# Designs tried in a protein design run: peptides against a protein of PDB entry 5CWW. Part 33

Target 1, 194 residues: chain A of PDB entry 5CWW
Amino acid sequence: VPKLQGPFDFDLNPEDEQDDEVELKDIYVIGEKPRVADLMRGEEEELEMMKEDQHNGLSLNIICLLSTSGQVKICLDIDGVEAQWLPPRSKNKRLFAPPPEPPSLLTFQTFDTLKPAEVTPDGWPMFSEDATSPYSFYVTHPAGITYISLTPWVFRLESELQSDSEAGTEFRIDLLAKGQGSERDRIFTQTRTQ

## One batch from the design tools (peptide; aimed at target 1 D11 S59)

Design b2_p23_3 (made by RFdiffusion4)
Pose (drawn by RFdiffusion4):
Structure b2_p23_3 (pose): chain A 174 residues (1-35, 56-194), chain P 23 residues (1-23)
Amino acid sequence: VPKLQGPFDFDLNPEDEQDDEVELKDIYVIGEKPRNGLSLNIICLLSTSGQVKICLDIDGVEAQWLPPRSKNKRLFAPPPEPPSLLTFQTFDTLKPAEVTPDGWPMFSEDATSPYSFYVTHPAGITYISLTPWVFRLESELQSDSEAGTEFRIDLLAKGQGSERDRIFTQTRTQ
Amino acid sequence: SAHREEVLKALKEALRRQREEEE
């Protein structure tokens, strides 16, 4: 039985989130690829409101177990800092009028690319893609350049990143 | 390893500046 890791602290998490934004209904994880895509796990979170949050596993989740009984507890040991994810982007997929209080939006994988996926909700369906942004970040991680890292990363963070488009809307039908 | 850590640190810092500018 491996150690339960969490609750993960969302670094740069949006402040003043509403109840239907904090409440989660689905989770979709795009695993890191071997060193074609991003060498990081991408953790996608879907709220009741239809809000989508794209988080990056900067630290890297790895195999962990609780300590054996052989280990003696040390008083001057530092407290274990909680695990962390980097909140890259957060965006709505529903208008306020489309949000149902007990709605169950769902993630769906795209057959052609793991970096594209769908959100389904009684209000409609939404296509989402993280490309080419995830490729640009991977290229910088593999960069052969001696310098310019902070400069190039600043442009990438300023980039709009993921793209999202509604493909279907259900009208006056719950 | 060090370059990767620099890149990821720089990304975090850039995201923080973008958030501060939006406030």

Design b2_p23_3_s1 (made by RFdiffusion4, then SolubleMPNN; from b2_p23_3, 10 letters changed)
Fold by OpenDDE base, seed 1:
Structure b2_p23_3_s1 (fold): chain B 194 residues (1-194), chain A 23 residues (1-23)
Amino acid sequence: as target 1 above (194 residues)
Amino acid sequence: SEKRKKVLEALKKALEKKREEEK
C-alpha cells in the first residue's frame, strides 16, 4: 500500500515570504512518471507496454499554484518523493524518523493569466485538467479561460535528466531556464455586455 | 543518480540567475 505521504508541507521557500500578499486559491499537481532506470528493475512483462509511454513524462512532481489575482506559479519537487513503502508491521519501536524534510520546491516560472482590469475581489480562478495531455491544463476565471501547456520545457528537462552525457548539459539547461517557458493561450474572454 | 543531481543543481543556478537579471 503506497504510504499516503501526509500533506506536503509546501515549505514555500521562505525567501518568497515577501509575497505574503499572494492569496492562493487553488493547487494543481502533476505526479512524476517513473524513471526508465527504475522500471528496468521491475517485472519484464509490464516493461514493454510502459516503454512507449515512458518517454512522455517528467520524473519530477510538478506543483502549480494559483492566486486570487490569476497568478500561476510552476514549481518542481527536486528532492523527489521516494516512494516510502510502509515498513512491514514489525513490532520494532517507531523510531520517530525525523519528520521527512519538507520537499524542496523550485520555482520554475511565474506568470499572470488575468489582466489587472480583470482581477476582481470576488473572482475565483480555478485549475482544470486537459483530458488530452497530463502536462496541459486550464485556468478558469469569470473574465476568461487560459490554456497552459508545460510541454515546451518538460520534455527537454526530462531529456537532460535521462541523458548519459554531461557534455553541454549546463548550456542547454541555461537555455531552458531563459526560454519562454510554458505555453499560454487565452481561449475565451468574457465580453462585458454593456 | 549523481548526474541527475548535477542537472537539478544546474537548473537551480540557472533559475537563480534569471531571477537576478529580472530584478
Scores: peptide ipSAE 0.595, ipTM 0.939, DockQ to the pose 0.622
OpenDDE base, seeds 2, 3, 4, 5: peptide ipSAE 0.593, 0.592, 0.594, 0.593; ipTM 0.938, 0.939, 0.939, 0.938; seeds 2, 4, 5 fail the geometry check

Design b2_p23_3_s2 (made by RFdiffusion4, then SolubleMPNN; from b2_p23_3, 11 letters changed)
Fold by OpenDDE base, seed 1:
Structure b2_p23_3_s2 (fold): chain B 194 residues (1-194), chain A 23 residues (1-23)
Amino acid sequence: as target 1 above (194 residues)
Amino acid sequence: SSKRKAVLEALKKALEKKIEEEK
């Protein structure tokens, strides 16, 4: 039985002193796709289907956090959720597995989906999935709807993670970190009816 | 893999640098 890993103790880096003021309202998780190396252990038929999908997924979990103000944080689980198999019911040694070390989350990007004037005490933003892409989603608020896509950087990051060459990796990663990051598009804005 | 670890360490450093530059 896959152990539902949770609650993720977000060890929010204590250096984000600003996080104490951020009231989180929603969390959106994009699960990691299997790594190519892990696919080699699977049956040949599953390998062919996964080869086509290999180009379309990140081998890291992505955790998106949404605040009451419409701020989005895109975080990466760099430690990887090791599939903790429930220990077989062998009676004797309750090996108290040390509490799973909270996954180290790396904040990749932070941005706002609402203007300050759009933030209301009763208007709570929420995540919703995009059925057409696993790496795209929406932030819905009474003031408007914002489309978010992680595809621009996810593809590049996965390419580096799967690369056999170390040459130029640091340079390309620096460019990735400094780049525009996620795509954001306000697809709907509620007109204030006078 | 050693390669994967190196990429993630590079990413961490790059993001830390970005935060410092934005401050």
Scores: peptide ipSAE 0.566, ipTM 0.931, DockQ to the pose 0.643
OpenDDE base, seeds 2, 3, 4, 5: peptide ipSAE 0.564, 0.567, 0.567, 0.565; ipTM 0.930, 0.931, 0.931, 0.930; seeds 3, 4 fail the geometry check

Design b2_p23_3_s3 (made by RFdiffusion4, then SolubleMPNN; from b2_p23_3, 10 letters changed)
Fold by OpenDDE base, seed 1:
Structure b2_p23_3_s3 (fold): chain B 194 residues (1-194), chain A 23 residues (1-23)
Amino acid sequence: as target 1 above (194 residues)
Amino acid sequence: SSKRQQVLEALKEALKKKLEEEK
């Protein structure tokens, strides 16, 4: 049974100034897709079903954090959850392996989904999935609904992770980091009928 | 893979640089 390391083991890299002032309200996790190289070790039949999805996923877990103010932080699990198999119940050696070091999260992007005037003490933003895309989701708030898509940079990042070429990698990664990042679109705004 | 690790390190450095430029 894969030990589901719960979302609580996310040690945000201390270089991410955890703005201790940001109250988190919700978490949205996008699980990693298997690496092509890892798929080649599996049975051929499972390989065929996954071949169609091979180009459509990131081989890293994505953790999205949502604050009470509507701030979204998109983080990458760069250490990778090594599938720690539960040690076989061998009776004798309680080798308490030291708790696996919490995965290091790398903050890829931070942005707001609400205007300052829309932030209310009773307004609680929440994540919701997009059934049409694993890398798209919504932030819902009484003031409005924001659509978010990670697809533009996810594809590029995965391409670099799978590339055997070292040539130009640094340059392309720099462009990826400096780019617009995630797509954001306010699809609904609640009109305060006074 | 060594390549994967290199990409991730490059990403970390790029994001660090971006953060410094925004400040």
Scores: peptide ipSAE 0.595, ipTM 0.937, DockQ to the pose 0.616
OpenDDE base, seeds 2, 3, 4, 5: peptide ipSAE 0.593, 0.593, 0.594, 0.590; ipTM 0.937, 0.938, 0.938, 0.937; seed 3 fails the geometry check

Design b2_p23_3_s4 (made by RFdiffusion4, then SolubleMPNN; from b2_p23_3, 9 letters changed)
Fold by OpenDDE base, seed 4:
Structure b2_p23_3_s4 (fold): chain B 194 residues (1-194), chain A 23 residues (1-23)
Amino acid sequence: as target 1 above (194 residues)
Amino acid sequence: SAKRQAVLQALKKALEKKREEEK
């Protein structure tokens, strides 16, 4: 039986803790793709073929959080929560392993999908998947639909995670962090017919 | 791997710096 994982601790900077309790409305999870290097340990020929498949997703879980106000928070599971299975009910090993420290989530990016004037108390923003990409999704709200793509940074981050060279990593990571991050585009705005 | 962890630590630091610069 798959073990329920969570709760996750958010590595929120203490200053982010002062932000008003963001009421979460929806969660969108992008599961980690297996690290090609780990899968291909021993199969050198297959490694070369998979390196060409730029479609290697991030070897980290991505957790997207959506508030009632339309705020999106993109979080990374940096601890790499592996699928844990409930140990078989063998009676004896009550190894009270201390509950594994809840995985910490690193907030990569936070942004709003709604304008202040579009936020309503009864608003119900929701995530929806993009069938064309696992790293793209939509936020739907009565006021409009926003397309979001993580592809601009996901690929770059994964390349660093898979790189054998430490040369320039810090610089590239700094650029990645300072960059615009996720693509965001309002694809539809509901015109209030008065 | 140690390298992977180093990348993640670098990312964390970079994001922290970004947040500090935006204040």
Scores: peptide ipSAE 0.588, ipTM 0.936, DockQ to the pose 0.709; fails the geometry check
OpenDDE base, seeds 1, 2, 3, 5: peptide ipSAE 0.587, 0.587, 0.586, 0.588; ipTM 0.937, 0.937, 0.936, 0.937; seeds 1, 2, 3, 5 fail the geometry check

Design b2_p23_4 (made by RFdiffusion4)
Pose (drawn by RFdiffusion4):
Structure b2_p23_4 (pose): chain A 174 residues (1-35, 56-194), chain P 23 residues (1-23)
Amino acid sequence: VPKLQGPFDFDLNPEDEQDDEVELKDIYVIGEKPRNGLSLNIICLLSTSGQVKICLDIDGVEAQWLPPRSKNKRLFAPPPEPPSLLTFQTFDTLKPAEVTPDGWPMFSEDATSPYSFYVTHPAGITYISLTPWVFRLESELQSDSEAGTEFRIDLLAKGQGSERDRIFTQTRTQ
Amino acid sequence: DEEEEAHREEVLTALKEALERQR
């Protein structure tokens, strides 16, 4: 039985989130690819409100177990800092009028690319893609350049990143 | 390998700092 890791602290998490934004209904994880895509796990979170949060596993989740009984507890040991994810982007997929209090929006994988996926909700369906942004970040991680890292990363963070488009809307039908 | 790992950490730290400055 491996150690339970969490609750993960969301770095740069949006402040003053509402109840239907904090409450989660689905999770979709795009695993890191071997060193074609991003060498990082991408953790996608879907709230009741239809809010989608794109998180990056900067630290890297790895195998971990609780300590054996052979280990003696040390008093001057530092407290274990909670595990962390980097919140890259947060965006709505529903208008406020489309949010149902007990709605169950769902993730769906795209057959052609793991970096594209869908959100389904009684209000409608939404296509989402993280490309080419995830490729641009991977190229910078593999960059052969001696310098310019902070400069190039600043442009990528200023980039709009993921794209989202509604493909279907259900009207006056719950 | 050590140089590639240091570059990777730099890139990821720079990304976190760039996002923090925007918010």

Design b2_p23_4_s1 (made by RFdiffusion4, then SolubleMPNN; from b2_p23_4, 10 letters changed)
Fold by OpenDDE base, seed 2:
Structure b2_p23_4_s1 (fold): chain B 194 residues (1-194), chain A 23 residues (1-23)
Amino acid sequence: as target 1 above (194 residues)
Amino acid sequence: SAAEEAKRQRVLEALKKALEKLR
């Protein structure tokens, strides 16, 4: 039987974001790219073709959260949320290992897709996927549609995760963190015909 | 490998620290 997982702890939420004030409206999950080494235990030949496509994925799950105000929070699953199964009811009173610490989500980036004047109490922002890229998506709101791409920083982060050298990693990661690395483009704005 | 995992963890810790500094 699958175990219900959660709650998730959000690491690095800005202290000033009183969690109580952000009403979440939608969630968008980008699954981690499978490690080719784990898939290829059986077929050596497909390894070469998948290597070229490997360059464009992250080996971490990404969780995007969308508020009623059109705020997007990009979170990384650092702990790697795996499907947990309820242990078989074996009678052995194994000491309740303290419940595994809830998986921590690392808040990587927070940004707005709406201007303050566009925020409405009855707003219903929603995520939608981009068929052309797993790391791109849209935020749709009555005020407009915003294209978002995580590709720029996803690639850089993955390169650090896969790099053999530790030289300069801290510096590159610091630059990655300081950068608003996600692309954002308002592709449509609803003109209020007054 | 254990070394790869250790490196991965170091990168993630560095990322966490870098993000903490932005707060």
Scores: peptide ipSAE 0.507, ipTM 0.923, DockQ to the pose 0.818; fails the geometry check
OpenDDE base, seeds 1, 3, 4, 5: peptide ipSAE 0.506, 0.477, 0.477, 0.498; ipTM 0.922, 0.912, 0.912, 0.920; seeds 1, 3, 4, 5 fail the geometry check

Design b2_p23_5 (made by RFdiffusion4)
Pose (drawn by RFdiffusion4):
Structure b2_p23_5 (pose): chain A 174 residues (1-35, 56-194), chain P 23 residues (1-23)
Amino acid sequence: VPKLQGPFDFDLNPEDEQDDEVELKDIYVIGEKPRNGLSLNIICLLSTSGQVKICLDIDGVEAQWLPPRSKNKRLFAPPPEPPSLLTFQTFDTLKPAEVTPDGWPMFSEDATSPYSFYVTHPAGITYISLTPWVFRLESELQSDSEAGTEFRIDLLAKGQGSERDRIFTQTRTQ
Amino acid sequence: EEEHRKEALEALKEALKKNREEA
């Protein structure tokens, strides 16, 4: 039995989130690829409101177990800092009028790319992609350049990143 | 390679923090 890791702290998490934004209904994880795609886990979170949150596993989740009984507790040991994810982007997929209080939006994988996926909800369906943004970040992580890292990263963070388009809308039908 | 990767990821975090403060 491995150690339960969490609750993960969302770094740079949007402040003043509503109840239907904090409440989660689905989770979709794009695993890190071997060193084609991003060498990081991407944790995608779907709220009741249809809000989607794209988080990056900067620290890297790895194998962990609770300590053996052989270990003696030390008083001057520091408190274990909670595990962390980096909130890269957060965006709505539903208009306020489309949000149902007990709605169950779902993730679905794309057959052609793990970096594209769908959100399904009684209000409609939405296509989402993280490409090419995830490729640009990976190229910078593999960069052969001596300098310019902070400069290039600033442009990437200013990039709009993921793209999202509604492909279907259900009208007056719950 | 790992030091460069760490720098790049720290730079990404700081860039996102600045964008948020400027919003």

Design b2_p23_5_s4 (made by RFdiffusion4, then SolubleMPNN; from b2_p23_5, 6 letters changed)
Fold by OpenDDE base, seed 3:
Structure b2_p23_5_s4 (fold): chain B 194 residues (1-194), chain A 23 residues (1-23)
Amino acid sequence: as target 1 above (194 residues)
Amino acid sequence: DEEKRQRALEALKEALKKLREEE
């Protein structure tokens, strides 16, 4: 039986006064892709050719959180949280290992998908997948649909995580963090019939 | 490779920290 995981702590949250009142409505998880080094641990010769083509994804889990107000928070699992299973009901020794420190998520980016006038108390934005890209998704709300893509930074970040050279890594990561971040496009707006 | 990866992750954390301090 799968074990429920959490709560998670959030590192580097924006100090938005509104964060204390943010009610989360949905979660969208993009699972990590295997690291190239882990896939190739057995075959040295094929390693050189596969390094070029397989921008297959990020070797970190991405956790997207969606609030009632349509705020999206993009978080990275730096600690590498793995799926856990409930221990089989063996009778005896509940060795109460102290609960491990709650895992932390790194807040990469926060942005809104709704205008303030579109936010309603009864509104419930929801995530939906993009069948054409594992790093793109939609936020659907009665007021409209927003397309989101993580592709502008995901592959660049992975290239730094897989880099054999430490030279310039800090500089390139600094540029990545200062970049435009995720793509966000409103693809549909519901006309409120006044 | 794992040590280099960890240094890259720390660099990301520090870069984001600087951005939050500038906001």
Scores: peptide ipSAE 0.569, ipTM 0.935, DockQ to the pose 0.836
OpenDDE base, seeds 1, 2, 4, 5: peptide ipSAE 0.566, 0.562, 0.567, 0.568; ipTM 0.935, 0.934, 0.935, 0.935; seed 2 fails the geometry check

Design b2_p23_6_s1 (made by RFdiffusion4, then SolubleMPNN; its pose is not in this set)
Fold by OpenDDE base, seed 3:
Structure b2_p23_6_s1 (fold): chain B 194 residues (1-194), chain A 23 residues (1-23)
Amino acid sequence: as target 1 above (194 residues)
Amino acid sequence: SRTDKLAAKLAELVKKRKEERKK
């Protein structure tokens, strides 16, 4: 039986955000690309194809969280959370090892997809995938649809993660952190028929 | 600032990943 994982600790949450105030409605996960080294247990020919594929993704899991108000939180799995299974019911009362420290997610960015006037008690924002890009998705709500793309920063971060040189890394990471982050575009707005 | 802290955390992550590949 799969083990339910959580709760997660959020690192670098917005200071004004009380964790208890954000009601989550949906989660969207972008899985990490497999490490080439783990795939290279096979034939040399697969090596060349994988080098091209490495340029198209992040070697970290991305977890997107969506609140009832249409707030999106983009988080990075810095600890490398793996799927866990419940241990077989062994009768041995293993001394409850202290619960492992909860895995931490690094909050990269937080932003709203709805205007305050568009938020309704019965409104349910939901994630939907973009079939054309693994790092783009939509937030759908009765009031409208918002396109989101992580591409402006994902490839830059991956380049740093894969680089062998330390030269200029801190500077480029600083620019990445200070940048605009994810692309956001409202592609549809429902006109309220009064 | 929050952005400075984010940059520091990302830099630490990059460093950690590079060290793991050298092993």
Scores: peptide ipSAE 0.610, ipTM 0.947, DockQ to the pose 0.734
OpenDDE base, seeds 1, 2, 4, 5: peptide ipSAE 0.607, 0.608, 0.609, 0.610; ipTM 0.947, 0.947, 0.947, 0.948

Design b2_p23_6_s3 (made by RFdiffusion4, then SolubleMPNN; its pose is not in this set)
Fold by OpenDDE base, seed 2:
Structure b2_p23_6_s3 (fold): chain B 194 residues (1-194), chain A 23 residues (1-23)
Amino acid sequence: as target 1 above (194 residues)
Amino acid sequence: SRTDLLAKKLAELAKRRKEERKA
């Protein structure tokens, strides 16, 4: 039986956000892509398919969270949350393993997709995938649709994670962290027919 | 700053991944 995982601890959550104040409406998960080194151990056919898909994705799970207010939080699974299974009911209740440390997610970026005037108490923003890119998606709300792309930073981050050189890595990561991050574009706005 | 800490954590991850590949 799969073990229910969570709650997640959010590392580097914005200081002004009390965790209790954010009502989540949706979650969008982008699974990690296998590491090139791991692929080289696999069948040649899988290697060829991934070479053609020149855009190897991030070797980290990305967890996107969406609040009622249209706030998007992009989180990275740095520690690798593994699927946990309930131990078989073996009668030997082994020692209370300290409750496993709650899985932590690194908050990479937080941004809004709605203007304050568009936020409604009964709002229901939802994620939807972009069929053209695994690292792009939409946030749909009655007030409008926002396109989001992680591509501006995902591939750069992966390049640093795959680099065999430490030279300049810290600098480039610093630039990445301080950059604008994800692309965000409101592609549709519902005109309030007054 | 938050971004400095983010950069630090990501850099640590990159270092760890590099070490894992060399082992």
Scores: peptide ipSAE 0.613, ipTM 0.947, DockQ to the pose 0.818
OpenDDE base, seeds 1, 3, 4, 5: peptide ipSAE 0.609, 0.612, 0.613, 0.611; ipTM 0.946, 0.947, 0.946, 0.946; seed 5 fails the geometry check

Design b2_p23_7 (made by RFdiffusion4)
Pose (drawn by RFdiffusion4):
Structure b2_p23_7 (pose): chain A 174 residues (1-35, 56-194), chain P 23 residues (1-23)
Amino acid sequence: VPKLQGPFDFDLNPEDEQDDEVELKDIYVIGEKPRNGLSLNIICLLSTSGQVKICLDIDGVEAQWLPPRSKNKRLFAPPPEPPSLLTFQTFDTLKPAEVTPDGWPMFSEDATSPYSFYVTHPAGITYISLTPWVFRLESELQSDSEAGTEFRIDLLAKGQGSERDRIFTQTRTQ
Amino acid sequence: HTEKLAEKLAALAKKRKAEREAA
């Protein structure tokens, strides 16, 4: 039985989130690829409101177990800092009028690319893609350049990143 | 928010570059 890791602290998490934004209904994880895609796990979170949050596993989740009984507790040991994810982007997929209080939106994988996926909700269906943004970040992580890292990263963070388009809308039908 | 995000990503990129240089 491995150690339960969490609750993960969302770094740069949007402040003043509403109840239907904090409440989660689905989770979709794009695993890191071997060193084609991003060498990081991408944790996608779907709220009741239809809000989607794209998080990056900067620290890297790895194998962990609780300590053996052989280990003696040390008083001057530092408290274990909670695990962390980096909130890259957060965006709505539903208008306020489309949000149902007990709605169950769902993630679905795209057959052609793990960096594209769908959100399904009684209000409609939405296509989402993280490309090419995830490729640009991976190229910078593999960059052969001596300098310019902070400069290039700043442009990438200013990039709009993921793209999202509604493909279907259900009208007056719950 | 964008500046803070950029700093976090830059730190990651620098860490990965330092690993390559050490190797």

Design b2_p23_7_s1 (made by RFdiffusion4, then SolubleMPNN; from b2_p23_7, 13 letters changed)
Fold by OpenDDE base, seed 5:
Structure b2_p23_7_s1 (fold): chain B 194 residues (1-194), chain A 23 residues (1-23)
Amino acid sequence: as target 1 above (194 residues)
Amino acid sequence: RVKELAKRLAELAKRRQEERKRE
């Protein structure tokens, strides 16, 4: 039986955003690319084809949150939240392990997909996948459709996470954090036929 | 906020580097 997980704490939320005021409507999860070496422990031939794809992902789960206002929050799972299963009811009164600290997500970036005038109280923005890239997606709202791509920073971040050299890592990460660089493009706008 | 974000990511990078050095 799957274990219910949560609540999650969000680290480094924007100060101006009281989490209590943001009504979330959708969640989009980009799973970490499995270490192919761990999955393919038995299939050597498929390992070579997947090695080329190994360079194309982040070794962290990305959690995208979408509000009614069309705000997207990009969060990183730094701690590596894993699927938890209810332990079999072993009768052993194991001492109450202190309740595990609530898992935390690191808020990487927050941005809007709607203009203030496009926000509606009954708006139902939704995520949809991009079939061509795991790190690209769409936000669909009655006012329009916005394309989002995380590729500008995802691969750079992964490169730093995989680097064997500490030289310049801090500087490059500082630049990455400042730039954040998610692509955002409004590909469709609904014309209000007055 | 950005400085702290960078710090957290740098700490993660360092941790991952140390893990790979132990393997």
Scores: peptide ipSAE 0.608, ipTM 0.945, DockQ to the pose 0.809
OpenDDE base, seeds 1, 2, 3, 4: peptide ipSAE 0.607, 0.608, 0.607, 0.606; ipTM 0.944, 0.944, 0.944, 0.944

Design b2_p23_7_s4 (made by RFdiffusion4, then SolubleMPNN; from b2_p23_7, 7 letters changed)
Fold by OpenDDE base, seed 3:
Structure b2_p23_7_s4 (fold): chain B 194 residues (1-194), chain A 23 residues (1-23)
Amino acid sequence: as target 1 above (194 residues)
Amino acid sequence: RTEELAKKLAELADRRKAERKAA
């Protein structure tokens, strides 16, 4: 049985976001691409096919959070939170290990998908995947559908994480942090028939 | 905020580079 993980601390959460005011409705996880070198310890031929797929992803888990108000928060798992399983119900050794420091997520970007007038108390926004890209998704709300793509920065970030050169890395990462260029496009708006 | 974000990402890049050199 999978172990429930959390709570997570959010590093660099905007100060204006009172954590207590943001009611989360949905979570969308974009898993890291596995390092083929670690998986393919024995099979050289399958390594070549998986290398092509590896070039097109981030070596970090991305956790997207969606609030009732249609706010999307993009978080990066820098620490590499691994899936945990409940230990088999073997014996009573309550190892009172001090609770490990709660895992932290790095808040990369926060943005809205709804206009203030579109926000409703009974609104239930949901994530849905884009079949054409692992780094694109939709936010569906009764007021409309918003397309989101992380592609503009994901590949650039991965390039810096894989680079063996120190030259210019700090500068390019600074540009990424300042730019935060996720694509956001409202593809459908529901007209209330009065 | 953006400066601290950049710093944390740069530290990650440095860790990944160090891990590759040690392997």
Scores: peptide ipSAE 0.610, ipTM 0.945, DockQ to the pose 0.801
OpenDDE base, seeds 1, 2, 4, 5: peptide ipSAE 0.610, 0.612, 0.611, 0.610; ipTM 0.945, 0.945, 0.945, 0.945; seeds 1, 2, 4, 5 fail the geometry check

Design b2_p23_8 (made by RFdiffusion4)
Pose (drawn by RFdiffusion4):
Structure b2_p23_8 (pose): chain A 174 residues (1-35, 56-194), chain P 23 residues (1-23)
Amino acid sequence: VPKLQGPFDFDLNPEDEQDDEVELKDIYVIGEKPRNGLSLNIICLLSTSGQVKICLDIDGVEAQWLPPRSKNKRLFAPPPEPPSLLTFQTFDTLKPAEVTPDGWPMFSEDATSPYSFYVTHPAGITYISLTPWVFRLESELQSDSEAGTEFRIDLLAKGQGSERDRIFTQTRTQ
Amino acid sequence: AEEERKEKLAEKLAELVKKRKEE
């Protein structure tokens, strides 16, 4: 039995989130690829409101177990800081009028790319992609350049990143 | 506020890239 890791702290998490934004209904994880895609796990979170949150596993989740009984507790040991994810982007997929209080939006994988996926909700369906943004970040991680890292990263963070488009809308039908 | 957040995000990503280059 491995150690339960969490609750993960969302770094740069949006402040003043509503109840239907904090409440989660689905989770979709794009695993890190071997060193084609991003060498980081991407944790995608779907709220009741249809809000989608794209998080990056900067620290890297790895194998962990609770300590053996052989280990003696030390008083001057530091408290274990909680595990962390980096909130890269957060965006709505539903208008306020489309949000149902007990709605169950769902993730679906795209057959052609793990960096694209769908959100399904009684209000409609939405296509989402993280490309090419995830490729640009991976190229910078593999960069052969001596300098310019902070400069290039600033442009990438300023990039709009993921793209989203509604492909279907259900009208007056719950 | 949005700009500050983007600056912090850029810093965090730059730290990751620097760490990877040190490997």

